# Designs tried in a protein design run: peptides against a protein of PDB entry 2MBZ. Part 29

Target 1, 143 residues: chain A of PDB entry 2MBZ
Amino acid sequence: GINLTPEEKFEVFGDFDPDQYEEEVRERWGNTDAYRQSKEKTASYTKEDWQRIQDEADELTRRFVALMDAGEPADSEGAMDAAEDHRQGIARNHYDCGYEMHTCLGEMYVSDERFTRNIDAAKPGLAAYMRDAILANAVRHTP

## One batch from the design tools (peptide; made by RFdiffusion4, then SolubleMPNN)

Design b1_p12_5_s3 (from b1_p12_5, 8 letters changed)
Fold by OpenDDE base, seed 1:
Structure b1_p12_5_s3 (fold): chain B 143 residues (1-143), chain A 12 residues (1-12)
Amino acid sequence: as target 1 above (143 residues)
Amino acid sequence: MNITLALAVLVL
């Protein structure tokens, strides 16, 4: 779990409580390498680390929203670069995230309503836009 | 909740 005090958790995540999903995550993914890697990495994370991760995520969200508002297609260079940064962010902070894994995550963003709702809180249709950008980014990196 | 954080806790 997140090794922060309740106060620190609130400061970083606000009303979102990541601990409420820990059991489901463990049940679904607990036997995967990704889960192990994530647990190992995050075990040492400080409040500052989590805040940095949040800041990076917020910046990425703003980039995608700006691209959508500008009418840039999800397969534009800008959108694919944002998708690549998203993939790399997951890889640095949580677990090895190849293009196949990233594509699977993108599909989950539109198929699991909880993800869709959370993502689209920034802008309606953002989850679908991100999924499409993730797919396009994966394609351009596939030989 | 931002995208990456929501993903991190829900996906792994």
Scores: peptide ipSAE 0.069, ipTM 0.754, DockQ to the pose 0.520; fails the geometry check
Fold by OpenDDE base, seed 2:
Structure b1_p12_5_s3 (fold): chain B 143 residues (1-143), chain A 12 residues (1-12)
Amino acid sequence: as target 1 above (143 residues)
Amino acid sequence: MNITLALAVLVL
């Protein structure tokens, strides 16, 4: 699990309890390379590391919302660049994230209501917009 | 607080 005190977890994640998903994640993905890589990397993360990751997520959300508000399509250069930054952020912080993996994550954002509700809290339809941007970004980077 | 990335890592 995340090596933070309950106090630190609250400071970083608020009312969200990441530990509630640990068992499900282990059952579904415990044998994947992504899971192993994530566990290995995050084992050394400090409160400051987790806070940075949350800040990056917030910034990306604001960026996507701004693109939507501007009427930029999800396959615009701006939206695809934001999707690329998202992919690279996952790769740096958690696990190797190729374009296929990223596309799978995008599909999960719209197929798992837990993700959809969380993402769309910032703006209705954001999860679908991100999924479409992720797909477009993958297409432009794969022959 | 946006927890989208945290969820992505935790669930997949």
Scores: peptide ipSAE 0.068, ipTM 0.752, DockQ to the pose 0.533; fails the geometry check
Fold by OpenDDE base, seed 3:
Structure b1_p12_5_s3 (fold): chain B 143 residues (1-143), chain A 12 residues (1-12)
Amino acid sequence: as target 1 above (143 residues)
Amino acid sequence: MNITLALAVLVL
């Protein structure tokens, strides 16, 4: 799990409780390379590391919202670049994330209501917009 | 697809 005190977890994640998902995550993905890589990387993470990851996520969210507000389609260069930055952020912080893995994550954002609710808290329809941008970004990088 | 990551991504 996340090696933070309850107080530190609240400071970083607010009302979001990552601990409630730990058992489900282990049961569903505990035997995957991605899980192993994530556990290895995050084992040394400090409160400051987790805060940085949250700040990066918030910045990316603001970029996607701004693109939506500007009327940019999800397959625009701006939206695909934001999707690429999202993929690379996952790769740096958690596990190797190729385009196939990234598209699967995008589909999860719209098929699992927990993800949809969390993402759409910033703007209704954001999860679907991100999924579409992720798919478009994967297509443009397919030979 | 990996939910330890899904949790990290839920934080995203």
Scores: peptide ipSAE 0.069, ipTM 0.753, DockQ to the pose 0.156; fails the geometry check
Fold by OpenDDE base, seed 5:
Structure b1_p12_5_s3 (fold): chain B 143 residues (1-143), chain A 12 residues (1-12)
Amino acid sequence: as target 1 above (143 residues)
Amino acid sequence: MNITLALAVLVL
């Protein structure tokens, strides 16, 4: 479903090919509201939109890495704020992402090796740090 | 280039 030329896809995603997961995504999640929302939103996305999304992801990664390097715990204000921005980014760009959904994503980051390898490429242990920050952020927003 | 979000939205 990404409406980019092969050249544009390479410019935005590099060696990562999101289309390799399309069949698995459809099989596992094709009947969910999240899938439908994402498909509807991204249908109009240009190369510039996808590039913006990647730039936002890079910035967020840099923030988390900087927090880890500074020794800030995952339940610090800074880490929880970064987790909140991550949640809001998903909601804005893809599908409604409440705190429950976000915590499920966080658990997937550490339980699916594909996510772990991709995230930890920036810094070993980043996936676990993000998961913990996501959980902490959800807790502070629970009455 | 970070692909975290792209992977996250695909696998859910």
Scores: peptide ipSAE 0.067, ipTM 0.751, DockQ to the pose 0.506

Design b1_p12_5_s4 (from b1_p12_5, 7 letters changed)
Fold by OpenDDE base, seed 4:
Structure b1_p12_5_s4 (fold): chain B 143 residues (1-143), chain A 12 residues (1-12)
Amino acid sequence: as target 1 above (143 residues)
Amino acid sequence: MNVSLGLAVLVL
């Protein structure tokens, strides 16, 4: 798991407990390159590293919400750029994330109710908006 | 703190 003390985990993740998903993640993805890369990369992460990752996630969430509030289409330059930043953030912090992988993640956001519920806590329909933006961004980068 | 995007990354 994440190499933080329980206190540090609470400081960084609050009510979210990533360890509660560890067994399921290992069962579903334990034999993938993505899982291996993530485990290897995050093994050296400090509290500050995890805090930065959470801050980036918060910022991107706010950015998507702002786009929705402004009425920007999911295939707008702004929405696609936000999706691209999301993809790059995953690649930088966890595992190689190509456009196909990113599209699969986006689909998971709307097909797995746990993800949908958690994402839409910020704004109803956010998961679907993100999925659509991710798909649009993938299309423009894979002509 | 908004863990929506973080959750997606951590759970793969």
Scores: peptide ipSAE 0.081, ipTM 0.753, DockQ to the pose 0.519
Fold by OpenDDE base, seed 2:
Structure b1_p12_5_s4 (fold): chain B 143 residues (1-143), chain A 12 residues (1-12)
Amino acid sequence: as target 1 above (143 residues)
Amino acid sequence: MNVSLGLAVLVL
């Protein structure tokens, strides 16, 4: 769980309550290293830490949207760099995220409609664009 | 606030 007061949670996440998904996450991924690492890291996170993470996510979203609006393909250097920054952000803040893991996340963004709806709220097709950029980034970094 | 990418990480 996130150790923030209800007021702090609202300030950081708005109407979204991440704790609503805790049980599902535990059931689906509770036996993975990623879950363990994330739980251990985030246990000490302050409101400021979570706010920073959200700010980074917002910035990256805007960056992807801008790339799409500019007509840059998902396998452009700009899109792949954004995907790389996303991967590194996950690795830094949550759990070890190699390229294989990242591609799995990308696929989840388009296969789980909940993710798709949430991501595409910023721009229709953003989830698919991110998935494609993530895949392209993984390919270019694979020997 | 657009929490789309944050949501992706929170649900792994």
Scores: peptide ipSAE 0.079, ipTM 0.756, DockQ to the pose 0.506
Fold by OpenDDE base, seed 3:
Structure b1_p12_5_s4 (fold): chain B 143 residues (1-143), chain A 12 residues (1-12)
Amino acid sequence: as target 1 above (143 residues)
Amino acid sequence: MNVSLGLAVLVL
């Protein structure tokens, strides 16, 4: 799990408790390489590491929202670049994330209502926009 | 609520 004190967890994650999903994550993905890689990488993460990861994700969210507000399509260069940065962020912090994996994650964002609700809290339709940008980015990197 | 954090937890 996340090696933070309850106080540190609250400071970083607020009211969201990642440990609430630990059992479900283990049941769904516990036998995958992604799960193993994530456990290995995050085992040494400090409070500052987790805060940095969240700050990076928040910045990316703001970037997607700005693109939507500007009327940029999800297959625009800007949207696809944001999707690429999202993929690379996952790869740096958690597990190897190829384009196929990334598209699967995008589909999960729109098929799992919990993800959709959490993402769309920033802007209605953001989950679908991200999914479409992720798919477009994968397509442009296909030979 | 940090959306990215929630996503990371459910994906990992």
Scores: peptide ipSAE 0.079, ipTM 0.754, DockQ to the pose 0.446
Fold by OpenDDE base, seed 1:
Structure b1_p12_5_s4 (fold): chain B 143 residues (1-143), chain A 12 residues (1-12)
Amino acid sequence: as target 1 above (143 residues)
Amino acid sequence: MNVSLGLAVLVL
């Protein structure tokens, strides 16, 4: 899995242990190109790489929360741009993420309670807001 | 920290 010491993992991920999901991820997606790409990319990641990824995720979370607090709809330019940045971040860090894939991820965020709970820890309803923004962004990029 | 946003490995 993640090639960090337990201490480094704690420093980067805190109470979240990504390794606890390794078996489930392998069972669900182990035969996909996305899984292979992610394993290949992340195999060389350092603590600094993982920290950067977390920082990017936190920044994106703050952007979405700010949009929600401002009352901006999920299909606003700002929300769709944040969704696009999310998609591109996945593509850079893990695996090729087209708009269809991104939409599927958005649906998972609201259908899997574990994701919903984790995402909504930042703000209740954030997962649904992100899903809607992801969908809107996909629509505007799909003629 | 929003791990679900950063760790796409878990979100295929």
Scores: peptide ipSAE 0.081, ipTM 0.756, DockQ to the pose 0.561

Design b1_p12_6_s2 (from b1_p12_6, 8 letters changed)
Fold by OpenDDE base, seed 1:
Structure b1_p12_6_s2 (fold): chain B 143 residues (1-143), chain A 12 residues (1-12)
Amino acid sequence: as target 1 above (143 residues)
Amino acid sequence: MNISLGLSTLLL
């Protein structure tokens, strides 16, 4: 789980407690390499580490929203670059995230209403836009 | 639930 005090958790995540989903995550992915890697990496994370991760996520969200507002297609260079940064961020912070894994995550963003609702809180349709950008980025990096 | 892009990785 998140190795922070309740106060630190609130400061970083606000009203969202990721530990509430630990059981479900373990049930779904507990035997995967991704889960193992994430547990190993995050076990040493400080409040500052988690805050950095949140800041990076917020920046990426703003970036995608700006692209959408500008009318840039999800398969534009800008959108695909944002998707690539997302993939690399996952790889640095959590687990090895290849393009196939990233594509699966993108599909989850639109197929699991919990993800869709939370992502689209920033802008309606953001989850779908991200999914499309993730797909496009994967395609351009696949021979 | 308020899942950010950062936290979405935790919820695979």
Scores: peptide ipSAE 0.102, ipTM 0.790, DockQ to the pose 0.414
Fold by OpenDDE base, seed 4:
Structure b1_p12_6_s2 (fold): chain B 143 residues (1-143), chain A 12 residues (1-12)
Amino acid sequence: as target 1 above (143 residues)
Amino acid sequence: MNISLGLSTLLL
């Protein structure tokens, strides 16, 4: 799992306990390349690494919220660029994330109520907006 | 701190 002390975990994740999902993640994805890559990459992560990842997530969330507030459609260049940055962030920090994989993640955001509630806590409809932006970004990058 | 996107990376 995440190689941090309980105090470090609290400092980075606050009330969120990522370890509570470890068994489910292993059960669902334990035999995939994505799982393997993520375990390999994150095994060496420090508190500062995890903090950076959280900061990146915060920044991206703010970008999407700002786009929604500005009335930019999910297939706007700005929204698609934010989706692309999300994809690249996953690839950099966790596992190779192609456009097809990314669209699957986007669909999960709206089909899994846990994700929908967590994402929409920042702004109602954000999960759907992200899904649509992810799809649009994938389309513009594939023949 | 927003953990929504972090959650997505953890759960794949």
Scores: peptide ipSAE 0.109, ipTM 0.796, DockQ to the pose 0.542
Fold by OpenDDE base, seed 2:
Structure b1_p12_6_s2 (fold): chain B 143 residues (1-143), chain A 12 residues (1-12)
Amino acid sequence: as target 1 above (143 residues)
Amino acid sequence: MNISLGLSTLLL
């Protein structure tokens, strides 16, 4: 699990308790390379590391929302660049994330209602927008 | 609610 005190966890994640999903995550993904890599990387993470990850995600969310509000298509350069930054962020913080993996994640964001609800809390349709941007970014990088 | 953990595949 995440090596933070209850107080630190609250400061970083608020009311969301990621440890509540540990068993489900293990059951669903425990045999994947992504799971192993993530467990290995995050085992050494400090409170500052987790806070940075949260900040990066919040920044990305704001960026996508701004693109949507501006009416930029999900296959615009701006949206695809945001998707690329998302992919690279996953690679740095959690596990190797190629374009195929990224596309699969994008699809999960719209097919798993829990992800959809969580993401769309920032803006309705954000999960679908991200999925489309992720796909477009993958296409442009895998001709 | 913070959506940061929803941006990865392993944290929902």
Scores: peptide ipSAE 0.107, ipTM 0.781, DockQ to the pose 0.395
Fold by OpenDDE base, seed 5:
Structure b1_p12_6_s2 (fold): chain B 143 residues (1-143), chain A 12 residues (1-12)
Amino acid sequence: as target 1 above (143 residues)
Amino acid sequence: MNISLGLSTLLL
């Protein structure tokens, strides 16, 4: 579904090929609103759009790692703000993402070993830290 | 393999 040449895909995603998961994603989520919204929204994305998404993800990763290195709890304002930015980024780039959806994504980050392994490549325990920050952010916005 | 946080929302 990503309309890039093989060369462009390599420049943006490197050795990771998101298209290798297309069938599994369709099987698991193909009948959801999130899938439809994402497919419709990303259909017009250029190489520059995908690069921006990757840059935003990298920046967010560095931000969470820095918080962990500083010893900031996952329920600190800094960590919760990073989680909120993550939620808003999903909403902007892919599909409507409320706090309930966001908490479900956070749980998936620690429940699916493939997610955990890829996220924790930046720092061990990052997936769990993000999940906790996502949950804390949802709680503070749902009194 | 770096699954971007942006791409990871639906992938796994």
Scores: peptide ipSAE 0.108, ipTM 0.792, DockQ to the pose 0.420

Design b1_p12_6_s3 (from b1_p12_6, 8 letters changed)
Fold by OpenDDE base, seed 2:
Structure b1_p12_6_s3 (fold): chain B 143 residues (1-143), chain A 12 residues (1-12)
Amino acid sequence: as target 1 above (143 residues)
Amino acid sequence: MNITLGLAALLL
């Protein structure tokens, strides 16, 4: 799990406890390279690392919301660039994330209600917008 | 709750 004290976890994640999902994640994904890589990388993460990851996620959320509010299509350059930054962030912080993997994640955001509710808390339809942007970004990078 | 929190546990 995350090697933070309860106090540190609260400071970074608030009321959300990612460790509550550890068993489900292991059961579903424990035999994947992504899981292994993520566990190996995050094992050394400090509170500051986790806070940075949260800050990056918040920034990305604001960016997508701003694009939606501006009426930019999910296949706009702005939305696709945001999707690309998201993909690269996953690759840097967690596990190798190619365009196929990223597309699968995008689909999960709309097919798993837990993800949808969490994402759409920022703006209704954000999960679908992200999925569409992720797909568009994958297409433009797969000639 | 941001995109990352729910996502990180379930491989983002």
Scores: peptide ipSAE 0.142, ipTM 0.782, DockQ to the pose 0.436
Fold by OpenDDE base, seed 1:
Structure b1_p12_6_s3 (fold): chain B 143 residues (1-143), chain A 12 residues (1-12)
Amino acid sequence: as target 1 above (143 residues)
Amino acid sequence: MNITLGLAALLL
């Protein structure tokens, strides 16, 4: 799990406790290379590492929201670039994330109501917008 | 809760 004190966890994640999902994640993904890579990478993460990851996620969220507010389609260059940055962020911080995996994640964002609710807290429809951008980005990189 | 961390728990 996340090797932080309860206080550090609260400082970084607020009321969200990622450890509450550890059992479900293990059940769903525990036999995958992605799970192994994530466990190995995150085992050494400090509070500062987790804060950096949080900041990167917040920045990405703001970018997508700004694109939506500007009326940019999800298959715009800006939206696809944001999706690419999201994919690369997962790759750096957690596990190797190819375009196929990324599209699967995008579909999960709209099919699992917990993800949808969490993402759409920033802006209604954001999960669907991200899914569409992720798909478009995958298509342009795998013609 | 942001996309990568709020989901990292479920995304891995």
Scores: peptide ipSAE 0.135, ipTM 0.779, DockQ to the pose 0.515; fails the geometry check
Fold by OpenDDE base, seed 4:
Structure b1_p12_6_s3 (fold): chain B 143 residues (1-143), chain A 12 residues (1-12)
Amino acid sequence: as target 1 above (143 residues)
Amino acid sequence: MNITLGLAALLL
């Protein structure tokens, strides 16, 4: 798992405990390249690295919420750019994330109720908005 | 809410 002390984990993740899902993740994805890459990259991450990742995720969340509040459609340049930044963030921090993979993740956000509840905690409908933006972004990059 | 962490929890 994450190589931080319990105190460091609390400082970075607060009430969220990513380790509680480790067994399920291994069962579902343990034989994928994505899993391997993620484990290899994150093995060296410091507290500061994880904090940066958290900050990036929070910023992205705020950005999507702001787009929704402004009434920007999910296929707007702004929404698609936010989706692209999300994809690139995954690629930079965890594993190679192509557009097809990204669309699969977007579908999971709306099909797995755990993801939907977690994402929509920031704003109702955010998971669906992200899915749509991810799909639109993928389409514009794969004509 | 941290979207990346939510994703990481179930996919990473």
Scores: peptide ipSAE 0.127, ipTM 0.780, DockQ to the pose 0.479; fails the geometry check
Fold by OpenDDE base, seed 3:
Structure b1_p12_6_s3 (fold): chain B 143 residues (1-143), chain A 12 residues (1-12)
Amino acid sequence: as target 1 above (143 residues)
Amino acid sequence: MNITLGLAALLL
């Protein structure tokens, strides 16, 4: 799991406990390269590393919300660029994330209500908007 | 909760 003290975990994640999903993650993804890469990269992460990752995610959330509030479509340059930054953030911090993988993640955001509820806490419909932006970004990078 | 925590817990 995440190598933080209970106090550090609370400071970074608040009431959300990532350890409650450890068995499900292992059952669903434990035999994938993505899982292995993520475990290898995150094994050395400090509290400060996890906080930085959270801050980056919050910045992306604010960008998507701002795009939605401005009425920009999910296939706008701004929305697709935000989706690309999301993909690259996953690649830097967790595992190699190609466009096919990213598209699968986008579909999970709207098909698993736990993800939908978490994402839409920032703005109703954000999960669907992100999924659509992820798809559009994948299409523009596919020959 | 932010996107990162929920996503990281389930491999994003």
Scores: peptide ipSAE 0.134, ipTM 0.778, DockQ to the pose 0.438; fails the geometry check

Design b1_p12_6_s4 (from b1_p12_6, 8 letters changed)
Fold by OpenDDE base, seed 3:
Order: sequence, then C-alpha cells, then structure tokens
Structure b1_p12_6_s4 (fold): chain B 143 residues (1-143), chain A 12 residues (1-12)
Amino acid sequence: as target 1 above (143 residues)
Amino acid sequence: MNITLGLATLLL
C-alpha cells in the first residue's frame, strides 16, 4: 500500500481512502505485469511524489472540463492531446500504458460506477468525454 | 478520488 502516515494520507487524499480497495486490486490484478510495475515504482514514493501525482491529475481534469465548456468535441486535437498526456502520465507514474490498455481504462471510467461518480464530480459527463477522447487518440495513433 | 489515484488504487 501507500507508505504514508494517516496524517499524510489525509493531507494528500482528503476524504478518499485508497486502502479500502487494496484487497480488490490484489485479487483482480496481482498477477499482472502492470501491477508489478506499479508496486515497484510506487514503493519509493514520498508524500511529495503522491502530491505531485494528484496535482497532475487535477490539472488534466481542468483541461478536459475547459474543452467541454468550450464545446470542443472529444475527437478534437485538444481533447486527443489531453488523452495522450493522460496515457503518458500513467506510464511515468505507474506502468507501461499502450493504446489498447488506455482504451480499456476509458471503458472502465463509464462502466464502473465508482470511477464514474468520482470523475463526474468535476463535471457531469466528464467520464464519457474522457473515454471518447481516449478512443479517438488511440485511433489516430493506429496505422 | 482523482483519475490517476483511481487507476492506481481501484484498477491496480
């Protein structure tokens, strides 16, 4: 798990409790390369590292919301670029994330209510918009 | 929960 004190966890994640999902994650993905890579990378993460990751995610969320508010379609250059940055962020912080993996994650955002609820807290329909942008970005990078 | 943390804790 995340090796922060309870106080540090509250400062970084607030009311979100990542520990409540640890058993489910291990049961579902514990035998995958992605899980192994994530555990190896995050084992050394400090409070400052986790805060950086949160800040990057918040910035990306603001970009997508701004695109939606401007009426840009999910397959616009701006939306696809934001999706690409999201994919690369996952690759840097957690595990190798190809376009196929990324499209699977996008589908999860709209099929798992836990993700949908948390993403759409920023703006209703954001999870669906992100999924569509992720798909469009994958298509443009497929020969 | 933000997007990246959700991926790390809920997916993996």
Scores: peptide ipSAE 0.081, ipTM 0.767, DockQ to the pose 0.432; fails the geometry check
Fold by OpenDDE base, seed 5:
Structure b1_p12_6_s4 (fold): chain B 143 residues (1-143), chain A 12 residues (1-12)
Amino acid sequence: as target 1 above (143 residues)
Amino acid sequence: MNITLGLATLLL
């Protein structure tokens, strides 16, 4: 489903091709509301939209890395705020993402080695740090 | 270019 030319895809995603996972994603999640919402939203996305999403993700990555480098705990206000921005970004760009869904995603980041490897490319342990921040953010919003 | 958090999330 990404309606970009091969050249545009390379410009936005580089050597990573999300379309290589399309069949697996459909098989695992094709009957979920999240999949349907994402498919409907992204159907109209332009190259500029995808680039914006990548830029937002890169900024968030840098933010988490900076927090880790500063020695800030994953349950610090800074880390939890970054986790909240991550949740809101998912909701805005892809599908409704409540705190329960977000915590499930966080657990997947550390349970699936493919996610862990991809995330930790920015900094070793980033996936685990994000998972912990996501959980902490969910806890503070669930009294 | 490194894989972004956004792409990781998209793959579920």
Scores: peptide ipSAE 0.085, ipTM 0.765, DockQ to the pose 0.427; fails the geometry check
Fold by OpenDDE base, seed 2:
Structure b1_p12_6_s4 (fold): chain B 143 residues (1-143), chain A 12 residues (1-12)
Amino acid sequence: as target 1 above (143 residues)
Amino acid sequence: MNITLGLATLLL
């Protein structure tokens, strides 16, 4: 699990409890390379590391929302670049994330209501927008 | 909640 005190966890994640999903994650993904890589990387993460990851996620969210508000299509250069940055962020912080994996994640954002609700809290339709941007980005990088 | 937080990298 995340090596933070309850107080530190609250400071970083607020009301969200990542440990609540630990068992489900292990059951669904425990035998994957992604899971192993994530556990290995995050085992050494400090509070500051987790805070940085949260800050990066918040920044990306704001970026996508701004694109949507501007009326930029999900297959625009701006949206695809944001999707690419998201993919690279996953690769740096958690596990190797190729374009196929990223596309699968994007699909999960719209197929798992828990993800959809969490993402769309920032803006309705954001999860679908991200999924479409992720797909477009994958297509342009895998001709 | 944000995109990368919570479920995405935690569930994978």
Scores: peptide ipSAE 0.114, ipTM 0.787, DockQ to the pose 0.581; fails the geometry check
Fold by OpenDDE base, seed 1:
Structure b1_p12_6_s4 (fold): chain B 143 residues (1-143), chain A 12 residues (1-12)
Amino acid sequence: as target 1 above (143 residues)
Amino acid sequence: MNITLGLATLLL
C-alpha cells in the first residue's frame, strides 16, 4: 500500500484513496509481474515521490484536455506524444508498460465505468480520447 | 482519480 500517513495521503491524493482498491487489485493482478514491479518500486516512495507522480498525471490530463479543446484529433502527433508520455510515466513509476499493455489499459479506461467516470471528471469524453490516442501511438510504434 | 496515479494503482 501507500506508505504515507492519512494526512499525507490527503495532501497528495485528496478525496481519492488508492488503498481502498488494494484488495481488488491484488485479486485481479496479484500474480503478475506488473503487480510485483509496482509493489517493489512504490515501497520506497516518499510523499515527495507520490506528489511528483500526481503532478505529472495532472499535467498530462491538462495536455489531453487542451488537445481536445483545440479540436486536435486523437491520432494527431500531439495526442500521440501525450499518450507516449503516459506510457513512459507508467513505466518509470510503476511497471514495465509496453505498447500492448498500454493499449489494454486504454481499453479498460472506457470499459470500466469507474475509470471512465474518474477520468472524465476532467472533461467528458477524455477517457475515450486517451484510449484513441493510446491506440494511435501504439500503431505508429509498431512495425 | 488521476490518470497515471489512479489508473496505475487500479490497473496493475
Scores: peptide ipSAE 0.084, ipTM 0.771, DockQ to the pose 0.520

